# Ledger of designs, part 297: peptides against a protein of PDB entry 6FRK

Target 1, 411 residues: chain A of PDB entry 6FRK
Amino acid sequence: NEEVLNAMLKEVCTALLEADVNIKLVKQLRENVKSAIDLEEMASGLNKRKMIQHAVFKELVKLVDPGVKAWTPTKGKQNVIMFVGLQGSGKTTTCSKLAYYYQRKGWKTCLICADTFRAGAFDQLKQNATKARIPFYGSYTEMDPVIIASEGVEKFKNENFEIIIVDTSGRHKQEDSLFEEMLQVANAIQPDNIVYVMDASIGQACEAQAKAFKDKVDVASVIVTKLDGHAKGGGALSAVAATKSPIIFIGTGEHIDDFEPFKTQPFISKLLGMGDIEGLIDKVNELKLDDNEALIEKLKHGQFTLRDMYEQFQNIMKMGPFSQILGMIPGFGTDFMSKGNEQESMARLKKLMTIMDSMNDQELDSTDGAKVFSKQPGRIQRVARGSGVSTRDVQELLTQYTKFAQMVKKM

## One batch from the design tools (peptide; made by RFdiffusion4, then SolubleMPNN)

Design b2_p29_2_s1 (from b2_p29_2, 19 letters changed)
Fold by OpenDDE base, seed 1:
Structure b2_p29_2_s1 (fold): chain B 411 residues (1-411), chain A 29 residues (1-29)
Amino acid sequence: as target 1 above (411 residues)
Amino acid sequence: MEEEEKRKKLNIELGIEIVQKLREEAAKE
């Protein structure tokens, strides 16, 4: 029993390390999982894999929860939100995404460019703000970020703005001068919230970077960027551990709409390669695609057909950034996206749709599509011939469908 | 006057009017 537990925990620990989870956190999680698992219950014939997965899931949920309530803006007040983070973290883009998020919620939102260090920082912010129709403030010639931030905050306060976002200078390295500048800006504007923006793609460096920011500036919130299917987001756990601050939002791509409130359960499910059905439902609802209400209702009732999967693939093809949405589909995230660029992923999805185009209505509309094919293997051969693919390709599609349908039935 | 001279000297831009014009143009389409 202990050998089996240790072997399975080794596989989980490897998968977490491959998801950029910090080695110290993986070690601690392994110890906590071992302490939480009753070895006697494992002997009683319970599915050892499910029990370990559940224990791992619970411990990951605890690692994402700092035990601190996230700051939320107060309606009818002036809320000053200061952004901090390294250059290339997506900080400036994230300022625009957060501003746009609150604007769409009916908040009077604005942006201030206090990045005086980077040439073209103000032009980039102005371009993003103008495109999103968000009011902005900045200078091309003022080099003191304290002056720009203070005057910008005062102007937008006088205009009764509710959400005042201040973008600061990012540097390539942890330089003391950057932290001093951030502290001077924070002291001058007295922000209601300081948001640390972290790039999920930096992997094992997340802990040291997040700690360096928290040790110098009172970080109260974290936003994780570049969760577009390349980064599994394990670095987010390191940021929470180091900052002791909640993740409030995630950036899922380059578009202004590739931004969502952080949800613990979907995030951990995605990190473990379990898919994110809830996030998929939310994203599908946000797109207001008329045909999606019926799909969402079927998913809520644990019903999923090959036709429902086909319709979902058509919707995904319409939705743009293909990597994000495929990563939300159970069973497609890890194996489908890890092996290629967005164009290869699109070509693979088109191949799957072409296989389904060779299926009949009885096969597509069956609540147990995989069983229809398993009972009559001649159907697999017909579909393979009709779509110009191997019988193996059809079996792989049916295996993928079965994995998804089993997850939908467990929700 | 002093604040406008300071704005000219610092090339400070307040995008409220710019964004308002863009909203008005988009509401006419």
Scores: peptide ipSAE 0.234, ipTM 0.747, DockQ to the pose 0.007
Fold by OpenDDE base, seed 3:
Structure b2_p29_2_s1 (fold): chain B 411 residues (1-411), chain A 29 residues (1-29)
Amino acid sequence: as target 1 above (411 residues)
Amino acid sequence: MEEEEKRKKLNIELGIEIVQKLREEAAKE
């Protein structure tokens, strides 16, 4: 039993390291999982794999919980939110996404560009703000970010704005001058929340970077960006550990809508390669697509057919920004989430749907669609010919379906 | 200094006014 546990934990630890989880956190998790698993319960014929997965999941949930309640803005008050982070972290884009998120929720939101270092920072903010119909402030001439931030905050306070977002300068490297500038801005504007923006793709550097920011400014919230890429988000655990601050939002693409509130369960599920079924369900529910209640109910009962997958793809295609939702579907490998334009992701989904359009009702409605095809390989060739694709493309679809169906059965 | 203060004021006012106009235009369509 212990050998089996150790072997399975080795596989999980490898997968977590490949997901950019910090080696210290992976070691600690391994110890915590070992201490939490009763070897006697493992002897009782319970699915050892499920027990280990559940224990791992539970420990990962604890790692994303800093034990601190996330700051939330107060309605009818003037809430100042300062953004900090390196250049290229997605900070400026995330400011616009957060402003747009609150605006869509009926908050009076505005943006301040206190990035005086980067040429064209104010033009970029102005373009994003104008496109999103968000009021903005900045200067082309003022070089002191403290002056810009202070004047902008004061002016928007006087105009009774409820959400005042301040974008600060970033650098390509952690420099003392950047940290002093951030501290001066923070001291001048007295923000209600300081948001650290971190790029998930920096991998093992997440801990050191997050710590460097927290050691200089009172980071109270984390936003993780670029979770649409190859990054599985394991660096987010390092950010929480280093900042002792909750992740409040995640960025899942370049579009202004590619932004969502952080949810622990979906995030950990995605990190483990279990996909974000809960986030998909929530997104599906937010869109008030009446046809989805039946799908959600089937998913809750652990039933998932190729037809259910097809209907889910149809719903996804109706939802708009495609990049967000593909990332939530289990078994869509990192290759489906690859940097392909929204158009390429749509083309891939349309290709999968075209393959399923060549399936019959027996194949589509089978609770084990992959087994139907495995028992009669001639079905793969028929579907491939009918859809104008390779037999490999059909096998890839069936592999994705199998991954998804296995996850639904674990819910 | 006065031109810079005018520019700062114009930038914030312009930002609010631009957004307000865009909202009013979108409400007429």
Scores: peptide ipSAE 0.245, ipTM 0.755, DockQ to the pose 0.007
Fold by OpenDDE base, seed 5:
Structure b2_p29_2_s1 (fold): chain B 411 residues (1-411), chain A 29 residues (1-29)
Amino acid sequence: as target 1 above (411 residues)
Amino acid sequence: MEEEEKRKKLNIELGIEIVQKLREEAAKE
């Protein structure tokens, strides 16, 4: 029993390391999982794999929870949010995404550019703010970020803005002068929240970087960016551990709408390669796609058909940046994202939809579509001929559907 | 000194009016 546990834990630990989870956290998780699993319960013939997966999932959920309630803005008050982070972390873009998020929720939002160090920082912020129709403040000539931040905050306070976001200078290196400047700005404007922006693609460096910011400024929130790429987001666990601050949002891609509230359960499911059905449902809900309520109701009842999968693919096709959304679908994660640009991912979805277009209503509306095809193999050959694909391509689709439908039944 | 402070103030941009105009233009399309 212990040998089987150790072998399975080794596989999970390898997968977590490949997901950029910090080696210290993986070791601690391994010990915690070993202490949480009763070896006697594993002897009883229960699915040892499911028990270990559940124990791992539970421990990962604890690692994402810092035990601190996330700061939330107060309606009808002036809420000052200061952004901090390295250059290239996506900080400036994330300021605009957060401002736009709150604006869409009916908040009076604005942006302040207190990045005096980077040439063109104000132009970049102004361009993003203008495109999003968000009020902005900055200077081309004032070099003191404290003056810009203080005057901008005062001006937007006088205009009764509810969300006042301050973007600060980012640097490539952790220099003491950067941290002193951030502290001076923070002391001058007295922010209600300090947000650390972290790039998920930095992998094992996430802990050291997040710690360096937390040791200098009172980071109260984390935003993780670039979760659309090859980064599986394991670095986010390191940021939470180092800052003791909750992840409040994630940045998924470059578009202003590629921004969502952080959800623990979906994120951990994605990290484990289980898919993110909840995050997909929420993103589909935010887009107010007309057929969405009926889909959510079916999913809540553990019903998932090939037609429901087709409708989800149509919705994904309407949502734009494919790479992010495909990674949320169980069985489409790593292998689907690793091999192509957004256009190739779209072409693959269109191929899958074309296979489903060759299915009949009995096949599409079955609560166990894979079983319908397994009972009558001639259906696979018909669908393959109708869609111009191999019988293997149809079997691969049915395998993906089965993985998704099994996940929906467990929710 | 006053002209330099006025010049510094002139180089500070408040996008409230700019954004308001853009919202009005986009509401006419």
Scores: peptide ipSAE 0.313, ipTM 0.788, DockQ to the pose 0.007
Fold by OpenDDE base, seed 4:
Structure b2_p29_2_s1 (fold): chain B 411 residues (1-411), chain A 29 residues (1-29)
Amino acid sequence: as target 1 above (411 residues)
Amino acid sequence: MEEEEKRKKLNIELGIEIVQKLREEAAKE
């Protein structure tokens, strides 16, 4: 039993290191998981793999929780949010994404460009703000970021703005001059929240960078960017550990709407490569849909049918903002969402449901729906004709189902 | 100093006015 545990923990530790989790955190997690696992319960015939995965998941959740409640803006007050981070972290883009997020929620939001170091910083902010219809301030002539930030904050306070986001200069390296500038800006504007923006792709450098910022300025929140790439975001754990600050949002792409509130469960699930199935289950449970318990039990048993997928699609259509939910479904990632607005994604989902409406109960209720179709190719042609789609469209649906069902079987 | 303050104020006002015009144009569509 201990040898099997050690082997499985070695695989998990390797996967976490490949996900850019700091080696010290991986070692600590390994020790904590070993201490949390009851070897007697492992002997009783429980799925040893699931038990280890659950223990690992629980310890990763603790690593993402700094034990500090995330700052939230107060409605009807002027909330000043200062952004800090290196150049190329996605800081400026993230300022616009956060501003757009609050604007869509009915907050009176604005942007201030206090980046005087980078040529064209204000033009870039202005372009992004104009596209998003967000009020903005900056200067082409003022070189002191303290003056720009102070005057911009004062003006927008006088105009009764509720969310005042200040973008600061970034540097390619940790420079003392950058930290002095950030401290001067922070002292002048007295922000309600300081947000450190971190690129998930910098891997093992996340700890040292996050620490350097926290040692100079009172970072109270973290935003992780570039989680659309190959980066699994393991560096985010290092940033939380170093800053002792919660992750509040994540950037999931290049678009202004590729931005979501941080959710612990989905993030850890993605980090482990389990897919967002647990986060999907949690979101489904939050809806209190009557059929959720039966579906959760099937998923726990590694059973997933085309009917279960159809029911999930019906639930998703009831949940609203499609972009946040479909991106959490394994196999419905970036390629399914990247090309369309929410309405196009809904139309694609409805098309998939229409294909499934032409399936029979044997096809829908099979625990291996793809194998039923592969054994009898005439079924694909029947379903294609019945739904008015190509045989290729049915094959694409079955491919998506197979990807999802394989992930459910790994849970 | 006064011209710089005027330019700073103008830049703040331009940002609000630009966005307001864009909202008004989009409300007519």
Scores: peptide ipSAE 0.298, ipTM 0.781, DockQ to the pose 0.007

Design b2_p29_2_s2 (from b2_p29_2, 17 letters changed)
Fold by OpenDDE base, seed 2:
Structure b2_p29_2_s2 (fold): chain B 411 residues (1-411), chain A 29 residues (1-29)
Amino acid sequence: as target 1 above (411 residues)
Amino acid sequence: EKEKEEKEKKHKELGIKLLYEKRKEAAEE
């Protein structure tokens, strides 16, 4: 029993390390999982794999929760939000995304460019802000970021703005001069929140960078960027551990709408390759498709059929940004996306739908479609012949369905 | 050194002004 536990923990630890989770956190997680698992309960014939996965999931949830409530802006008040982060972290883009998020929620939002170091920083912010119809402030002549930040904050306070976002200079290296500048800006504008923006793609460097920022500036929130279908997300755990600050939002692409509130459960599910059904449901709800209510009701009741999966694939095809949505479906994670462009992913989805078009109503409407096929293997051969695919392709579809249906039953 | 000291002084003066305005607004509500 201990050997089986150790083998499974080794696989999980390897996967977490491959997901850019810090080695120290992985070691701690391994110890915490070992202490949380009752070896006697594992002996009683409980699904050892499920128990270990649940223990791992629970400990990862704890690693993402710093035990500190995220700062939230107060409606009708002036909320100053200062952004800090390295150059190339997506900080400037994230400022615009956050501003747009609050603007769409009915907040009077503005942007300040206090980046005097990067040539064209103000032009970039101005371009993004203008496209989103967000008021902005900056200077082409003032070189002191403290003056720009102070004047901009004063201006927008006097104009009764509720959300005042200040973008600061990023540098490629941890430079003491940059940290001093950030501290001077923070002291001048007295921000209600300091947001550290971290690029998820920097892997093992996340901890050291996040710590360096927290040691110099009172980081209160984290935003993780570049959590597209290729980002492993493990760096987010390192950022939380180093900053002791909650992740408040994630950036999932380059578009201004590729920004969402951070959800712990979906994020950890995605990190483990379990998918994000909750995020998929939220995204489906945002589209206000008339047929969504019936699907969401079925999902809430833990009922998921092959027909429900087919309908969901039709909805996904209507949504456009295929890469983000497929990465939310269990079994359509990194392995499905890593090998193809968006067109290939869409072609694969259409292939799966074509396989389901060759299924009968009994197969499609079964609450355990995989069991219907497992009891009568001749159905697999019929569907394979009807759709012009291999029996393996049908088995792969049923495996994906089973993974999805198992997740829906846990909701 | 003198230029750095003048800059630090200006930054403190700006910070104090903004804190005063924020307190004034909070007292008028």
Scores: peptide ipSAE 0.018, ipTM 0.444, DockQ to the pose 0.005
Fold by OpenDDE base, seed 5:
Structure b2_p29_2_s2 (fold): chain B 411 residues (1-411), chain A 29 residues (1-29)
Amino acid sequence: as target 1 above (411 residues)
Amino acid sequence: EKEKEEKEKKHKELGIKLLYEKRKEAAEE
């Protein structure tokens, strides 16, 4: 029993390391999972794999929880949000995404560019802000970020802005001069929240970087960017551990709408390669589609048909930021998205829908669609001919459906 | 230089106001 446990934990630890989870956190998680698993309960014939997965999931949820409540802006007050992070972290883009998020929620939002170090920083912010119709402040002549930040914050406070976002200079390296400049800006504007923006793709470097920021400025929130790429976001656990600050949002693409509130359960499910069924359900609920309740009810009962998958694909195509939503579907992970742009991913989804358009109601409405096709291989050939695809393409679709349907049955 | 800074300040203020008014109109529609 202990050997089986150790073997399964080794597989999980390998998967977490491949997801950029810090080696120290993986070791600690392994010990915590071993201590939480009753070996006697494991002997009683319960699905050992399910029990270990559940224990791992619970420990990962604890690692994402810093034990500190996330800061939230107060309606009708002037909330100053300072952004900090390295150059290339997506900080400037994330400022615009957050401003746009709050604007769409009916907040009076504005942006301040206090990045005097990077040539064209203000032009980039101005372009993004203008495109999103967000009020902005900056200077082409003032080189002191403290003056720009102070004047901008004072101006927007006097104009009764509710969300005042301050973008600061990012550096390529951890330079003491950068941290001193950030501290001077923070002291001058007295932000209600300091947001550390972290690139998920930096992997094992996340801990050291996040710690260096937290040691100099009072980081209270984390935003993780570039979760649309190959990075499974394991570095986010390191940032939470180092900053003791919650992840509040994730950046999931380049578009201004490629931004969502952080949800623990979906994130951990994705990290483990379990797919983000909960996040998919939540996004489907946000669309206010009339048929969403029926789909959610079927999912809760462990029923999932090829028709239900087709309807989800239609919903996904309506949501816009295609890359994020596919990455939530089990079997449509990062590898499906990594090979193409949003248009290529959309074309792949349309191809899958075209295959399903060649299926009959008995095939689409079967709670075990893969078994219907396996029992009568002539159905695969009919569907392949009807949709103009190979029999292999139909089998790949059925394999993806089977992976998803098995996850729904495990919920 | 001061006259350029004042013009830049006024253009920024006007840009902020126009962006805010256009959003208010788009939220009331």
Scores: peptide ipSAE 0.006, ipTM 0.275, DockQ to the pose 0.007; fails the geometry check
Fold by OpenDDE base, seed 3:
Structure b2_p29_2_s2 (fold): chain B 411 residues (1-411), chain A 29 residues (1-29)
Amino acid sequence: as target 1 above (411 residues)
Amino acid sequence: EKEKEEKEKKHKELGIKLLYEKRKEAAEE
C-alpha cells in the first residue's frame, strides 16, 4: 500500500511540476498528503486513486487560500485601486478589464494612466478605455507619475467615482527605481487596495517576482494573467504564498471580457487537468440564457449528452469571447486557444457544431454518445460524410465529448 | 538633481507629502 501511494504521489508531483507549481510547495504538499491519507482506509478497497486525488485537491485548495479575506470595494464610497506589476505582465490590459467588470456591475468606474515610462502607455489606455466607454485620465506632458495619479484621483473623487483604478509604470526587470516610484505613488494616493498583476507564463519565476513586489509595496490582492496559454497557473500558488494575498481575478485572453473572478475550486480543477466546469457554469449563468437552467440541472445530475455539448456551444456562441469558455472545457483549452484569434476559435466551434448537425437524435441524446459510435463505427463514417469532415475529426469530437462527460460524472 | 527638485516643487504645490518628508517627520516626533 505505501509503495502504491508513493508511486501515485510521484505521478501527481510530476504533473504539478509540469503545471509550474513551485518545487518547495510540491514537496510540502506531498508530505501533507502523505500525512492526511490513512493507509488502513486505503486497504479497505476504496479507490486509492480517488482518495489521493481528493487529498491532493484539498491541499491545493489550502495553498490558494492565503488565510486573509479578499478586499472588496464599498458601494457608494470612493475606492482607489492601484495596480503594480512588471511590463508585459498584462497590467495595463488588466486595469481595463477590471474597470469594465465593475462598470458592467453598475459601479461608477474610471481609469488613470500613471505610466510615464512606456511610450504610448496613455494612448493604449485611452484606446481601451474609449472602446469600453470608461472615463480615463492621464497626461501627454506630465512625466511625474505621482502628479498624474494624484490629480487623476482628486478629479475622479470630486466627480464621485466609486472605482478609481490607477495603472502604474512597469519595467522589464525589478529595479529599485520602479519600487521607489510605486511607493511614492502609493503614498500620494493612499490606495484602498494594491493589486499585483502576475503573468502565469513565467512559471517558476512567479515566487521570486511576487516576493520582490510584496517586500516593497503592500500588495493586498493578486491578479493572474495569461491563463489562456500553456500556463496551467501553478505559479499562482507561489504568488499567493509570497504575497500572502488572495487571487481576486484571472485573465484568460486578450479580449476585455477575458476576465473573471477567481474561484478556488475551478482553478484547482483546471490545474489538475480536470477542467473548469464550475467556471463555465458561472459564465453561462451570468449571461441569463434561457436554456442554461436545464443544462445546469443535467450537469448537476452527472448527465451529459452530445446534445448538451451542442447547446453549450450555442451558448458559448451567444457569449462572444469564445477563447475563455472553450479553455474551461477539458481538452478544448490548448488546441482552441493557442493559435487563434476569437474568429478562429469561433470557426473551430462552428466546425464541431456542423459535425453534430450530421448526428441523429439517438447519437445526440445518448448519455454515452461515444459508446454508440464505438459499437457501430459506420456511424462515424456517416457523420463524417454528412458534415464534409474526416473520420478523424469526428473521433476527435467524440474524444472531447468523452473527456467532458467523464468530468461531469465526477462532479 | 534638477528633475528631482522640479518633482519636489510640484509635489509641494499639490500638497503631496513625499515619503522621505513623512519619514523625516515621523523620525523627528
Scores: peptide ipSAE 0.164, ipTM 0.721, DockQ to the pose 0.004
Fold by OpenDDE base, seed 4:
Formats: sequence, structure tokens, C-alpha cells
Structure b2_p29_2_s2 (fold): chain B 411 residues (1-411), chain A 29 residues (1-29)
Amino acid sequence: as target 1 above (411 residues)
Amino acid sequence: EKEKEEKEKKHKELGIKLLYEKRKEAAEE
């Protein structure tokens, strides 16, 4: 049993190192997993693989938990969010993504360009902000980032903005002058949150970079970028370990919408190569929801129907804490969590279920439900009438279904 | 050099304290 455990832990440790997890964290994880596994319980015929995977998963969850609650903006207040990070980290793009995220949620959001060092920084921010219809501030003539940040924050405070995002200069190297500038800006604007933006693709350098920022400025939140493609995100663990700050969002691509709230469970599942589905399965199995094996088997075959989505919604409603579960469903995390408290999210889920209750079996059981409706627009009108909703509400449901089904097909 | 280091330390301490106090206030509301 100990030999089997050591072999499986070696494979996991190798996979974590290949995922850019820091060697010290991997060693600590290995010892924590060994101490958490009862070898006698392993002897009793439990699936040794599942037990080790669960123990590894649990210890990875602890590594991404800094033990501090993430800062959240207060509605109706003026929340100043300062961004810090190296050049090329995706900091400026992430400022726009975060601004757009809050704007879509109905927050009065603005952007300030306090990057005076990079030529064209303000033009880039202006271009991104204009495309997203986000108010912005900056200067072509003022060279002091403290003045720009102070004036911009004051302006937007006076205009009753709720989310005031300040982008700062990023440099390629850790220079004392950059940290001095960041400190001066931070003291002048007194931000409610300082967000460190880190590129996941820098791999093993994540710890040293994150530490250098934390040693100079009061980093309170981390955003990890470039989690698209080959970056498995192991550097995110290093960032949390170094900053003692939670990851609040991740960047998952180049588009302004390729931005989502950080979720521990799906992130760790992806890091382990289990995919978002396996992490969902394990959590659903922990909740003793017996009927989910059949759904999982269909999902593994890349089949996802409107009925399968309905059944998932029923399961979510049974599971209680809606915020934790919607997070684990691919594609639902951004759109469903957007507008409200847990009760509003449940009300939306119930509304979607009511729309699906007006669908027929052919519509519900189609592997391409959206195409069934697109080929026969009269179905949308029938469902809309049957559920007492607009044709737009039905189209929005079908758009969400399509987005989800595309994610399932990529798994 | 010592005076610069002391100013830098004080400036850092001031920034950290201000952020901490704001976060504490926002958590108590």
C-alpha cells in the first residue's frame, strides 16, 4: 500500500511540477497528503486512486486559500482599485476586463491611466475603454502618475463612480523607482484594493515576482492572466503563497469577455488535468446526489442537451449554497453570478427552468437544441408563450445553452 | 542614505496602514 501511494504521489508531483507549481509547494503537498491518508482505510478496498486524488485536491485547495477573505467592492460606495504588475503581465488589458465585468454587472465603473512611462499607454487604454463604453481618464501632457491618479480619482469620486480602476506603469525589471512610484500613487489615492496582475506563463518565476511586489506594496488581491493555452496555472499557487492574497479573477483569453471570477475547485481540477467535469462529479458525489452518474456519462461523450442542463439546474437547487456550485458549471459562472445575491441567482435559475418546462421532448433531448430552435423560429414563440416570457428570454437561454454545450464538447 | 531609507520605510508603513485601516472599516460595515 505504501509503495502504491508513493508511486501515485510521484506521478502527481511530476504533473504539478509540469504545471509550474513551485518545488517547495509540491514537497509540502506530498508530505501533507501522506499525513492525511489513512493507510488502513486504503486497505479496506476503497478506490485508492480516488482517495489519493481527493487528498491531493484537498491539499491544493488549501494552497490557493490564503486564509483571508477576498476584498469585494461595496455597492453605492466609491471603490478605488489600483493595479500593479510587470509589463507584459496583461495588467492594462486586465484593467479593461475588470472594468467591463463590473460595468456589465451594473456598477458605475471607470478607468484611469496612470502609466506615464509607456508610450501609447493612454491611447491603448482609451481605445479599450471606448470599445467597451467605459469612462476613462488620463493625460497626454502630465508626466507625474501621482498627479494623474489623484486628479482622476477625485474627478470620478465627484461624479459618484462606484468602481475606479487605476492602471499604473509596469516595467520589465523590478526597479526600485517603479516601486517608489507605486507607493507614491498608492499613498496619494489611498486605494481600497491593490491588485497584483501576474502572467501565468512565467512559470517558476511567479514566486519571486509575486514576493517582490508584496515586499514593496500591500498587495491584497491577485489576478492571473494567460490561463489560455499551455499555461496550467501552477504559478498561481506560488503567487498566493508569496502574497498571502486571494486570486480574485483569471484571464482566459484575449477577448474582453475572457475574464472570470476565480473559483478554487474548477481551477484545481484543471490544474490536475481532471477537467471541470471531474471536479464537478467529485463534488456532486460528495453531496450524495445519486442521479448524476448518468449525466456525467453523457457529458463525457460530448452530449449535452437542454434536458441535461435542466437536470443540472435541479441538482444545483438541491445543493444549497448556489454561489459555490454555479461556479463549477462551465459557462454559467460569469453570466449567472453577475447581477445579484444568492436569491436572485436562484430566481433566475427557476425562470430558466420554467422556460424549459415549456419545451417538448424533441427540443429538450436534442444534442443540438439551439439548432432545433434556429431552424424553426416558431418553436421560440411557442416556448415564450407557454412560459410567459419574451422571445428574447428564450433566445438568451439558448445562447447560454450553446455556450455551455460548446464548453462540454471541448472537454 | 539613512534619511532616504527612513523616509522610504515611513512612506511604506503609511501606505500599508492606510490600506489596512480602510479594509478593516469596510469589513466592519
Scores: peptide ipSAE 0.018, ipTM 0.454, DockQ to the pose 0.007; fails the geometry check

